# Designs tried in a protein design run: peptides against a protein of PDB entry 4IGA. Part 38

Target 1, 116 residues: chain A of PDB entry 4IGA
Amino acid sequence: KRVLIVDDAAFMRMMLKDIITKAGYEVAGEATNGREAVEKYKELKPDIVTMDITMPEMNGIDAIKEIMKIDPNAKIIVCSAMGQQAMVIEAIKAGAKDFIVKPFQPSRVVEALNKV

## One batch from the design tools (peptide; made by RFdiffusion4, then SolubleMPNN)

Design b1_p15_2_s4 (from b1_p15_2, 5 letters changed)
Fold by OpenDDE base, seed 1:
Structure b1_p15_2_s4 (fold): chain B 116 residues (1-116), chain A 15 residues (1-15)
Amino acid sequence: as target 1 above (116 residues)
Amino acid sequence: SIEEKAKELLERNKE
């Protein structure tokens, strides 16, 4: 399966890329903000998306909503430092399948990838 | 409910 990695932090994208590839998944591409994420989703049509929340141009919640308009069956895993219950609720309402709080263990990401 | 699902997901992050 192919994964689109969305995060404004280069370090985080690198970390996720390592975890994703070692778990046997392919990285479809990367996006550094919500607007770019939507554009890349349309272009690449990945199987799974890892989505940060706090990003410039467009935040992750809005990006999730836009992606869900494009593909109601999108498999989106949120990966964010904003682990408040209210934020998790907003992400789920927007269409996210899972929510991983930073900092996280690699196994948590792998579990999410395998279950969505 | 969405709230229950949210709580469940947060609990997973504790493991």
Scores: peptide ipSAE 0.507, ipTM 0.902, DockQ to the pose 0.864
Fold by OpenDDE base, seed 5:
Structure b1_p15_2_s4 (fold): chain B 116 residues (1-116), chain A 15 residues (1-15)
Amino acid sequence: as target 1 above (116 residues)
Amino acid sequence: SIEEKAKELLERNKE
């Protein structure tokens, strides 16, 4: 399966890329903000998306909503430092399948990838 | 419910 990695932090994208690749998945591409994420989803048609929340241009919640308009069956895993219940609820309402709180263990990401 | 699902996911992250 192919994964689109969305995060404004370069080091986080690198970390996720390593985890995703070692787990046997292919990295379809990367995005640095929500607007770019929507554009890349249209272009790459990935199987899975890892989505940050706090990003410039467009936040992750809005990006999830836009991607779900494009593909109601999109498989989106949120990865965010914003681990409050209210934010998790908003992500699920938007269409997210999972929510991983930063900092996380690599195994948590792998489990999410395998489960969605 | 969404609230229950949110609680479940948060508990998972604590593990």
Scores: peptide ipSAE 0.519, ipTM 0.906, DockQ to the pose 0.971
Fold by OpenDDE base, seed 4:
Structure b1_p15_2_s4 (fold): chain B 116 residues (1-116), chain A 15 residues (1-15)
Amino acid sequence: as target 1 above (116 residues)
Amino acid sequence: SIEEKAKELLERNKE
């Protein structure tokens, strides 16, 4: 399966790329904000998206909503430091399948990838 | 419910 990695932090994208690749998944591409995420989703049609929340241009919640309009079957895993219940609720309402709170263990990401 | 799912996810992240 191919994964689109969305995070405004380069180091986080690198970390996720390493985890995803070592777990046997392919990285379809990367996006640095929600607008890019939507564009890349259309372009790459990935199987899975890892989505940050706090990003410039467009936040992760709005990006999830836009991607879900494009593909109601999108498999989106949120990966964010915003681990408040209210934010998790908003992400789920938007269409997220999972929510990983930063900092995280690599195994948590792998489990999410395998289950979405 | 969404709230219940949110609680489940948060519990998972605490482990």
Scores: peptide ipSAE 0.515, ipTM 0.905, DockQ to the pose 0.977
Fold by OpenDDE base, seed 3:
Structure b1_p15_2_s4 (fold): chain B 116 residues (1-116), chain A 15 residues (1-15)
Amino acid sequence: as target 1 above (116 residues)
Amino acid sequence: SIEEKAKELLERNKE
């Protein structure tokens, strides 16, 4: 399966890329903000998306909503430092299948990838 | 419910 990695932090994208590839998944591409995420989803048609929330241009919640309009069957895993219940609820309402709070263990990401 | 799901996810992240 192919994964689109969305995060404005280069270090986080690198970390997720390492975890995803070691778990046997392919990285379809990367996006650095919500607008780019929507564009890359259309272009790459990935099987799974890892989505940050706090990003410039367009935040992750809005990006989830836009992607769900494009593909109601999109498989989106949120990865965010904002681990408040209210944020998790908003992400689920938008269409997210899972929510991982930073900092995270690699096994948590792998579990999410395998379950969506 | 969504609220229940949110609580479950937060607990999972704490493990």
Scores: peptide ipSAE 0.488, ipTM 0.899, DockQ to the pose 0.969

Design b1_p15_3_s1 (from b1_p15_3 with I1S D2M E7K)
Fold by OpenDDE base, seed 3:
Structure b1_p15_3_s1 (fold): chain B 116 residues (1-116), chain A 15 residues (1-15)
Amino acid sequence: as target 1 above (116 residues)
Amino acid sequence: SMERQEKVDEIIASL
């Protein structure tokens, strides 16, 4: 399966790329904000998306909503430092399948990838 | 860290 990695932090994208590839998945591409995420989803048609929340241009919640308009069957895993109850609920209601809080254990990312 | 993720997982499970 191919994964689109969305995060404004380069080091986080590198970390996720390492975890994803070591788990046997392919990285379809990367995006640095929500607007890029939507465009890359259209272009690459990835199987899974890892989505940050706090990003410039367009935040992760809005990106989830836009991607779900494009593909109601999209498989989106949130990966964010914003683990407050209200944010988790908002992300799931927007269409996310899982929510991982930063800093995270690599095994939790792999678990999410395998379950969506 | 583990506690924070456990709280999130509980929220997700309740939805």
Scores: peptide ipSAE 0.742, ipTM 0.954, DockQ to the pose 0.970
Fold by OpenDDE base, seed 4:
Structure b1_p15_3_s1 (fold): chain B 116 residues (1-116), chain A 15 residues (1-15)
Amino acid sequence: as target 1 above (116 residues)
Amino acid sequence: SMERQEKVDEIIASL
């Protein structure tokens, strides 16, 4: 399965890429903000998206909403430092399938990938 | 923190 990695931090994208590839998944591409995420989703049609929340141009919640308009069956895993209850609920309400809090255990990312 | 993720997982499970 192919994964689109969305995060404004290059080091985080690199970390996720390492985890994703070691788990046997393919990286479809990367996005650095929510607007780019939506564009890349349309272009690449990945199987899974890892989505940061706090990003410039467009935040992750809005990106989730836009992607869900494009593909109601999108499989989006949030990966964010913002693990507050309200944010988790909002992300799931928007259409996310899972929510991983930073800093995270690599195994938790793999579990999310395997479950969606 | 694993505890932070555990709390999030509990929230997700309740939705």
Scores: peptide ipSAE 0.735, ipTM 0.953, DockQ to the pose 0.964
Fold by OpenDDE base, seed 5:
Structure b1_p15_3_s1 (fold): chain B 116 residues (1-116), chain A 15 residues (1-15)
Amino acid sequence: as target 1 above (116 residues)
Amino acid sequence: SMERQEKVDEIIASL
């Protein structure tokens, strides 16, 4: 399966890329904000998206909503430092399948990838 | 931390 990695932090994208590839998945591409995420989703048609929340231009919640309009079957895993109850609920209501809080264990990312 | 993730997981499980 192919994964689109969405995070404004280059280091985080690199870290996720390492985890994703070592877990046997392919990286379809990367996006640095929610607007790019929506554009890349349309372009690349990834199987899975890892989605940051706090990003410039467009936040992750809005990106989830827009991607779900494009593909109601989208498999989106949130990966964010914003692990407050309200944010988790909002992300899941928007359509996310899972929510991983930063800092995270790589195994939790793999678990999410395998379950969606 | 694992504790923070556990809280998140509990929230998700309750939805």
Scores: peptide ipSAE 0.739, ipTM 0.954, DockQ to the pose 0.970
Fold by OpenDDE base, seed 2:
Structure b1_p15_3_s1 (fold): chain B 116 residues (1-116), chain A 15 residues (1-15)
Amino acid sequence: as target 1 above (116 residues)
Amino acid sequence: SMERQEKVDEIIASL
């Protein structure tokens, strides 16, 4: 399966790329904001998306909503420092399949990848 | 850390 990594932080994208690759998945591409995420989703048609929430231009919640318009069957895993109850509920309602709080354990990312 | 994720997992499981 191919994964699109969305995060405005280069370090975080690098970390996720390592985890995703070691877990046997392919990295389809990267996006640094929500607008780019939507564009890359249309272009790459990845199997899975890892989605940051706090990003410039377009946040992760809005990106989830836009991607779900493109593909209602999109598999999106949120990875965010914003683990508040309201944010988790909002992300799931928007269409996310899972929510991982930063800082996270790599095993939890792998678990999410395998479940979606 | 782990406790924070556990709380999130509980929320997700309830939805």
Scores: peptide ipSAE 0.734, ipTM 0.954, DockQ to the pose 0.959

Design b1_p15_3_s2 (from b1_p15_3 with I1M E7Q E10A)
Fold by OpenDDE base, seed 3:
Structure b1_p15_3_s2 (fold): chain B 116 residues (1-116), chain A 15 residues (1-15)
Amino acid sequence: as target 1 above (116 residues)
Amino acid sequence: MDERQEQVDAIIASL
């Protein structure tokens, strides 16, 4: 399966790319903000999306909502430092399938990838 | 399992 990685931090994208690749998945592409994420989703039609929340231009919650309008069957996994109850609930209600808190264990990312 | 993630997983499971 192909994964679109969305995060404004280059280091985080590199970390996720390593985890995703070692787990046997392919990286479809990368996005650095929510607007780019929506554009890349349309272009690449990835099987899975890893989504940051706090990003410039467009945040991850809004990006989830826009992607769900495009593809109601989108498989989105949130990866964010914003693990507060309200944020988790908001992300899931927007359409995310899972929520991973930073800093995370690589095994939890793999678990999410295999589950969606 | 990380305690922070455990809390998040509990929230998700309750929805």
Scores: peptide ipSAE 0.743, ipTM 0.946, DockQ to the pose 0.818
Fold by OpenDDE base, seed 2:
Structure b1_p15_3_s2 (fold): chain B 116 residues (1-116), chain A 15 residues (1-15)
Amino acid sequence: as target 1 above (116 residues)
Amino acid sequence: MDERQEQVDAIIASL
């Protein structure tokens, strides 16, 4: 399966790329904000998306909503420092399949990838 | 798995 990595932090994208690749998945591409995420989703047609929430231009919640309009079957895993109950609920209601809180354990990312 | 993620997982499971 191919994964689109969305995060405004280059370091985080690099970390996720390593985890995703070692888990046997392919990195389809990267996006640095919600607008790029939507554009890259259309372009790359990834199987899975890892989505940050706090990003400039367009946040992750809005990006999830837009991607779900394009593809109701999109498999989105949120990866964010914003682990408050309300945010988790909002992300899941928007269409996310899982929510991983930063800082995270790599095994939890792998678990999410395998489960969605 | 840390306490923060455990709480998140519990929330997800409840939805």
Scores: peptide ipSAE 0.744, ipTM 0.947, DockQ to the pose 0.825
Fold by OpenDDE base, seed 4:
Structure b1_p15_3_s2 (fold): chain B 116 residues (1-116), chain A 15 residues (1-15)
Amino acid sequence: as target 1 above (116 residues)
Amino acid sequence: MDERQEQVDAIIASL
């Protein structure tokens, strides 16, 4: 399966890429903000998206909503430091399948990838 | 286990 990695932090994208590839998944591409995420989703049609929340241009919640309009079957895993209850609920309501809090255990990312 | 993640997982499970 192919994964689109969305995070404004280059280091985080690198870390996720390492975890994703070592787990046997392919990286479809990367996005650095929510607007780019929506564009890349349409372009690449990935199987899974890892989505940051706090990003410039467009935040992750809005990106989830836009992607879900494009593909109601999108498989989006949030990966964010914003693990507050309200944010988790908002992300799931928007259409996310899972929510991983930063800093995270790599095994939890793999678990999410395997379950969606 | 990460207690923060455990809390999030509990929230997700409740929805």
Scores: peptide ipSAE 0.746, ipTM 0.946, DockQ to the pose 0.829
Fold by OpenDDE base, seed 5:
Parts: C-alpha cells; sequence; structure tokens
Structure b1_p15_3_s2 (fold): chain B 116 residues (1-116), chain A 15 residues (1-15)
C-alpha cells in the first residue's frame, strides 16, 4: 500500500518515511501543509495518509475534511503533538481512522498502518 | 507503554 506523508517538519517526514518503508509500505509522496495534502491526495490517490495537525496554510483537521470530501473512504492516520481530548475527538469526527501522539513509538505507527 | 497514547486510544475506543 502507498502512503502520503503530511507534516510541515522535514525531520518528521523523514522519520515517518523510514517507519513506513521498513514496515513494507511504499511512500506515495509528501506534503508540507494541509493544502498540499489535499492536492497530493487528488494527484497520487494514496491508500493511506499520515496527517499532522499544526501546519501552515491549512491545518490537518481541515485537510482531513477536504480529503474526505474527495474520497469518503480515505484512510487517514493523524500523527500530532496535539493529543488533547478535544483534538482527538475533532480528528475522528472529521474522518480520521486513528490518532498517534508525538513523540510516538514506531510500533504504534505500524499498528495504525496495518489496521486502517 | 506510552501513557499519552494509551489515553488517546481510550478516547478513540469510546467514540
Amino acid sequence: as target 1 above (116 residues)
Amino acid sequence: MDERQEQVDAIIASL
């Protein structure tokens, strides 16, 4: 399966790329903000999206909502430092399938990838 | 086990 990695931090994208690749998934592409995420989703039609929340231009919640408009069956895993209850609820309500809090264990990312 | 993630997982499970 192909994964679109969305995070404004280059280091985080690199980390996720390593985890995703080692887990046997393919990286479809990368996005650095929510607007790019929506554009890349349309372009690449990935099987899975890892989604940051706090990004410039467009935040992850709005990106989830827009992607879900494009593809109601989108498989989105949130990966964010914003692990507050309200944010988790908002992300799931928007359509995310899972929520991983930063800093995270790689195994939890793999678990999410395997289950969505 | 990451307590923060455990809390998040519990929230998700309750939704």
Scores: peptide ipSAE 0.747, ipTM 0.945, DockQ to the pose 0.828

Design b1_p15_3_s3 (from b1_p15_3 with I1M E10K)
Fold by OpenDDE base, seed 5:
Structure b1_p15_3_s3 (fold): chain B 116 residues (1-116), chain A 15 residues (1-15)
Amino acid sequence: as target 1 above (116 residues)
Amino acid sequence: MDERQEEVDKIIASL
């Protein structure tokens, strides 16, 4: 399966890329904000998206909503430092399949990838 | 187990 990695932090994208690759998945591409995420989703049609929340231009929640409009079957895993109850609920209601809190354990990312 | 993630997982499971 191919994964689109969305995070405004280069180091985080690198970290996720390593985890995703080592888990046997392919990185379809990267996005640095929610607008790019939506654009890249249309272009690359990835199987899975890892989605940051706090990003410039467009936040992750809005990106989830837009991607779900494009593809109601999108498989989106949130990866964010903002693990508050309200945010988790909002992300899931927007269409996310899972929510991983930063800092995270790589195994939890793999678990999410394998489950969606 | 990360307690923060555990709490999030509980929230998700409740939805």
Scores: peptide ipSAE 0.740, ipTM 0.944, DockQ to the pose 0.824
Fold by OpenDDE base, seed 4:
Structure b1_p15_3_s3 (fold): chain B 116 residues (1-116), chain A 15 residues (1-15)
Amino acid sequence: as target 1 above (116 residues)
Amino acid sequence: MDERQEEVDKIIASL
């Protein structure tokens, strides 16, 4: 399966790429903000999206909503430092399938990838 | 770290 990695931090994208690849998945591409995420989803048609929340241009919640409009069956895993209850609820309500809090264990990312 | 994720997982499970 192919994964689109969305995060404004280059080091985080690199970390996720390593985890995703070692777990046997392919990286479809990367996005650095929510607008790019929506555009890349249309272009690449990934199987899974890892989504940051706090990003410039467009935040992850809005990106989730836009992607779900494009593809109601989108498989989106949030990876964010914003692990507050309200944010988790908002992300799931928007359509996310899972929520991983930063800093995270690589095994939890793999678990999410395998589950969605 | 594990406790934070566990709390999030509980929230998700409750929705």
Scores: peptide ipSAE 0.739, ipTM 0.946, DockQ to the pose 0.916
Fold by OpenDDE base, seed 3:
Structure b1_p15_3_s3 (fold): chain B 116 residues (1-116), chain A 15 residues (1-15)
Amino acid sequence: as target 1 above (116 residues)
Amino acid sequence: MDERQEEVDKIIASL
């Protein structure tokens, strides 16, 4: 399966890329904000998306909503430092399948990838 | 998993 990694932080994208590839998944591409994420989703048609929330241009919640309009069957895993109850609920309501809080254990990312 | 993720997982499970 191919994964689109969305995060404005280069170090986080690199970290996720390492975890994803070591778990046997392919990285379809990367995006640095929500608008780019939507565009890359259309272009690459990834199987899974890892989605940051706090990003410039367009935040992750809005990106989830837009991707779900494009593909109601999109498989989106949130990876965010904002693990507050309200944010978790909002992300799931928007269409995310899972929510991983930063800093995270690599095994939790792998579990999410395997479940969607 | 740490306590933070455990709490998030509980929230998700309740939805």
Scores: peptide ipSAE 0.737, ipTM 0.946, DockQ to the pose 0.823
Fold by OpenDDE base, seed 2:
Structure b1_p15_3_s3 (fold): chain B 116 residues (1-116), chain A 15 residues (1-15)
Amino acid sequence: as target 1 above (116 residues)
Amino acid sequence: MDERQEEVDKIIASL
């Protein structure tokens, strides 16, 4: 399966790329903000998306909503430092399948990848 | 798994 990694932080994208690759998944591409995420989703048609929330241009919640309009079957895993109850609920209701809080255990990312 | 993620997982499971 191919994964689109969305995060404004280069280090975080690198970290996720390592985890995703070691878990046997392919990295389809990267996006640095929500607008780019939507564009890359259209272009790459990845199987899974890892989605940051706090990003410039367009935040992750809005990106989730836009991607879900494009593909209601999109598999989106949120990966964010914003682990508040309200944010988790908002992300899931927007269409995310899982929510991982930063800093995270690599095994939890793998679990999310495997279950979506 | 840390306490923060455990709480998040509980929330997700409840939805």
Scores: peptide ipSAE 0.739, ipTM 0.946, DockQ to the pose 0.828

Design b1_p15_3_s4 (from b1_p15_3 with I1M R4E E7K)
Fold by OpenDDE base, seed 2:
Structure b1_p15_3_s4 (fold): chain B 116 residues (1-116), chain A 15 residues (1-15)
Amino acid sequence: as target 1 above (116 residues)
Amino acid sequence: MDEEQEKVDEIIASL
């Protein structure tokens, strides 16, 4: 399966790339904001998306909503420092399949990848 | 970290 990594932080994208690759998945590409995420989703048609929430240009919630319009069957895993109850509920209602709080255990990311 | 994720998982499971 191919994964699109969305995060405005280069370090975080590198970390996720390492986890995803070691877990046996392929990195389809990277996006640094919500607008780019939507564009890359259309272009690459990845199997899974890891989505940050706090990003410039377009936040992760809006990106989830736009991707879901493109593909209602999109598999999106949120990875965010914003683990507040309201944010978690909002992300899931927008269409996310899972929500991982930063900082996270690599094993939790792998579990999410395997479940979606 | 673990406690926070545990709470998140509980929320997700309830939705």
Scores: peptide ipSAE 0.711, ipTM 0.946, DockQ to the pose 0.951
Fold by OpenDDE base, seed 3:
Formats: C-alpha cells, sequence, structure tokens
Structure b1_p15_3_s4 (fold): chain B 116 residues (1-116), chain A 15 residues (1-15)
C-alpha cells in the first residue's frame, strides 16, 4: 500500500517515512500543508494518508473534509500534537479513521496503518 | 505520551 505523508515539519515527514517504509509500505509522496495534501491526493491517489493538523495555508481538519469530498472512502490517519478531546472528535467526525498523538511510538503508527 | 494516547484511544472507541 502507498502512503501520502502530510506534515509541515520536514523532520516529522522524515520520521514517518522511516516508520512507514520499515513497516513494508511505500511512500506515495509528501505534502507540507493542507492545500498541497488535497492536490497530492488527487494526483497520487494514495491508499492511506497520514495527516498533521496544525499547518499553514490549510489545516488538517479542512484537508480531511476536502479529501473526503473527493474520495468518501479515503483512509486518513491523523498524526498531531493536538490531542485534546474536542480536536480528536472533530477529526473523526470529519472522516479520519484514527488519531495518533505526538510524540508517538512507532508501533502505534504501524498499528494504525495495518487497521485502516 | 502513553497516557495521552490511551485517552485518545478511549475517545475514538466511544465514537
Amino acid sequence: as target 1 above (116 residues)
Amino acid sequence: MDEEQEKVDEIIASL
């Protein structure tokens, strides 16, 4: 399966790329904000998306909503430092399948990838 | 970290 990695932090994208590839998945591409995420989803048609929340241009919640309009069957895993109850509920209601809080254990990312 | 994720998992399970 191919994964689109969305995060404004280069080091975080690198970390996720390492985890994803070591788990046997392929990285379809990367995006640095929500607007890029939507465009890359259209272009690459990835199987899974890892989505940050706090990003410039367009935040992760809005990106989830836009991707769900494009593909109601999209498999989106949130990966964010914003683990407050309200944010988690908002992300799931927007269409996310899982929510991982930063800092995270690599095993939790792998678990999410395997379950969506 | 582990405690924070546990709370999130509980929220997700309740939805």
Scores: peptide ipSAE 0.714, ipTM 0.947, DockQ to the pose 0.965
Fold by OpenDDE base, seed 5:
Structure b1_p15_3_s4 (fold): chain B 116 residues (1-116), chain A 15 residues (1-15)
Amino acid sequence: as target 1 above (116 residues)
Amino acid sequence: MDEEQEKVDEIIASL
């Protein structure tokens, strides 16, 4: 399966890329904000998306909503430092399948990838 | 880290 990695932090994208590839998945591409995420989703048609929340231009919640309009069956895993209850609920209601809090264990990312 | 994730997982499980 192919994964689109969405995070404004280059280091985080690199970290996720390492985890994703070592887990046997392919990286379809990367996006640095929610707007790019939506555009890349349309272009690349990834199987899975890892989605940051706090990003410039367009936040992750809005990106989830837009991607779900494009593909109601999209498999989106949130990966964010903002693990507050309200944010988790909002992300899941927007369509996310899972929510991983930063800092995270690589195994939790793999678990999410394998589950969605 | 693990504690915070556990809380999140419980929230998700309850939805």
Scores: peptide ipSAE 0.714, ipTM 0.947, DockQ to the pose 0.969
Fold by OpenDDE base, seed 4:
Structure b1_p15_3_s4 (fold): chain B 116 residues (1-116), chain A 15 residues (1-15)
Amino acid sequence: as target 1 above (116 residues)
Amino acid sequence: MDEEQEKVDEIIASL
């Protein structure tokens, strides 16, 4: 399965890429903000998206909503430092399938990938 | 780290 990695931090994208590839998944591409995420989703049609929340141009919640308009069956895993209850609920309500808090255990990312 | 994720997982499970 192919994964689109969305995060404004290059080091985080690298970390996720390492985890994703070691788990046997393929990286479809990367996005650095929510607007780019939506564009890349349309272009690449990945199987899974890892989505940061706090990003410039467009935040992750809005990106989730836009992607869900494009593909109601999108498999989006949030990966964010903002693990507050309200944010988690908002992300799931927007259409996310899972929510991983930063800093995270690599195994938790793998579990999310395997579950969606 | 683990405790915070556990809380998140509980929230998700309740939705």
Scores: peptide ipSAE 0.710, ipTM 0.946, DockQ to the pose 0.963

Design b1_p15_4_s1 (from b1_p15_4, 5 letters changed)
Fold by OpenDDE base, seed 2:
Structure b1_p15_4_s1 (fold): chain B 116 residues (1-116), chain A 15 residues (1-15)
Amino acid sequence: as target 1 above (116 residues)
Amino acid sequence: MERQEEVEKLVEELL
């Protein structure tokens, strides 16, 4: 399965890439904001998306909503430092299949990838 | 910030 990594932080994209590849997944591509995430989703048609919330240009909630318009079957895992109940609810309502709070353990990302 | 276990439970309740 191919994963699109969406995070504005280059370090976080690198960390997720290492976790994803070690788990036997392929990295389809990377995006640095929600607009790029929507564009890359259209281009790459990934099997899974890891989605940050707090990004410039377009936030992760809006990116989830736009991706779900393109593909209602999209498999989106949120990875965010904003692990507040309200944000989790908004992400799941937008169409996310899981929510991982930063900082996370690599095993939790692998579990999410395997479950969606 | 909620604990990971609380977030997992909330996700399971919402899906």
Scores: peptide ipSAE 0.636, ipTM 0.935, DockQ to the pose 0.707
Fold by OpenDDE base, seed 3:
Structure b1_p15_4_s1 (fold): chain B 116 residues (1-116), chain A 15 residues (1-15)
Amino acid sequence: as target 1 above (116 residues)
Amino acid sequence: MERQEEVEKLVEELL
């Protein structure tokens, strides 16, 4: 399966890329904001998306909503430092299939990838 | 910031 990684932080994209690749998944591409995430989803048609919330240009919640309009079957895993109940509820209501709080263990990301 | 376990439980309750 191919994964689109979405995060504004270059170090976080590198960390997720290492985890995803070591778990036997392919990295389809990377995006640095929610607008780029929507564009890359259209272009690459990934099997899974890892989505940050706090990004410039377009936040992760809006990116989830726009991706779900393109593909109602999209498999989006949120990876965010914003683990408040309200944010988790908002992300799941937008169409996310999981929510991982930063900082996370690599095993938690692998479990999410295997479940969606 | 909520603990990972609390978030996992909330996700399971919402799905």
Scores: peptide ipSAE 0.636, ipTM 0.935, DockQ to the pose 0.704
Fold by OpenDDE base, seed 4:
Structure b1_p15_4_s1 (fold): chain B 116 residues (1-116), chain A 15 residues (1-15)
Amino acid sequence: as target 1 above (116 residues)
Amino acid sequence: MERQEEVEKLVEELL
């Protein structure tokens, strides 16, 4: 399966890329904000998206909503430092299938990739 | 900040 990685932090994208590739997934591409995530989703048609929440231009919640309009079957895993109950509820209501709090263990990301 | 286990439980309750 092919994964689109969405995070404004280059270090986090690098970390996720290492985890995803070591788990036997392909990286379809990367996005640095929610607008780019929506554009890349249309272009690449990935099987899975890892989505940050706090990004410039467009936040991850709005990106989830826009991706779900394009593909109601989109498989979005949130990876965020914003692990508050309200944010988790908002992300799942927007259409996310999982929520991973930063900092995370690599195994937790692999488990999420395997479940969606 | 909620613990990962609390977030996992909340996700399971919401799906």
Scores: peptide ipSAE 0.639, ipTM 0.937, DockQ to the pose 0.656
Fold by OpenDDE base, seed 1:
Structure b1_p15_4_s1 (fold): chain B 116 residues (1-116), chain A 15 residues (1-15)
Amino acid sequence: as target 1 above (116 residues)
Amino acid sequence: MERQEEVEKLVEELL
């Protein structure tokens, strides 16, 4: 399966890329904000998206909503430092299938990739 | 900020 990685932090994209590739997944591409995430989803048609929430241009919640309009079957895993109950509820209501709080263990990302 | 286990339970309740 092919994964689109969405995070404004270059370090976080690098970390997720290492986890994803070591788990036997392909990295379809990367996006640095929610606008790029929507554009890259249209272009690449990934099987899975890892989505940050706090990004410039467009936040992750709005990016989830726009991706779900393009593909109602999109498999979006949130990876965010914003692990408040309200944010989890908003992410799942927007269409996310999982929510991973930063900092995370690599195994938790692999479990999410395998379950969605 | 909720712990990962609390977030996992909340996700399971919402899906």
Scores: peptide ipSAE 0.653, ipTM 0.939, DockQ to the pose 0.651

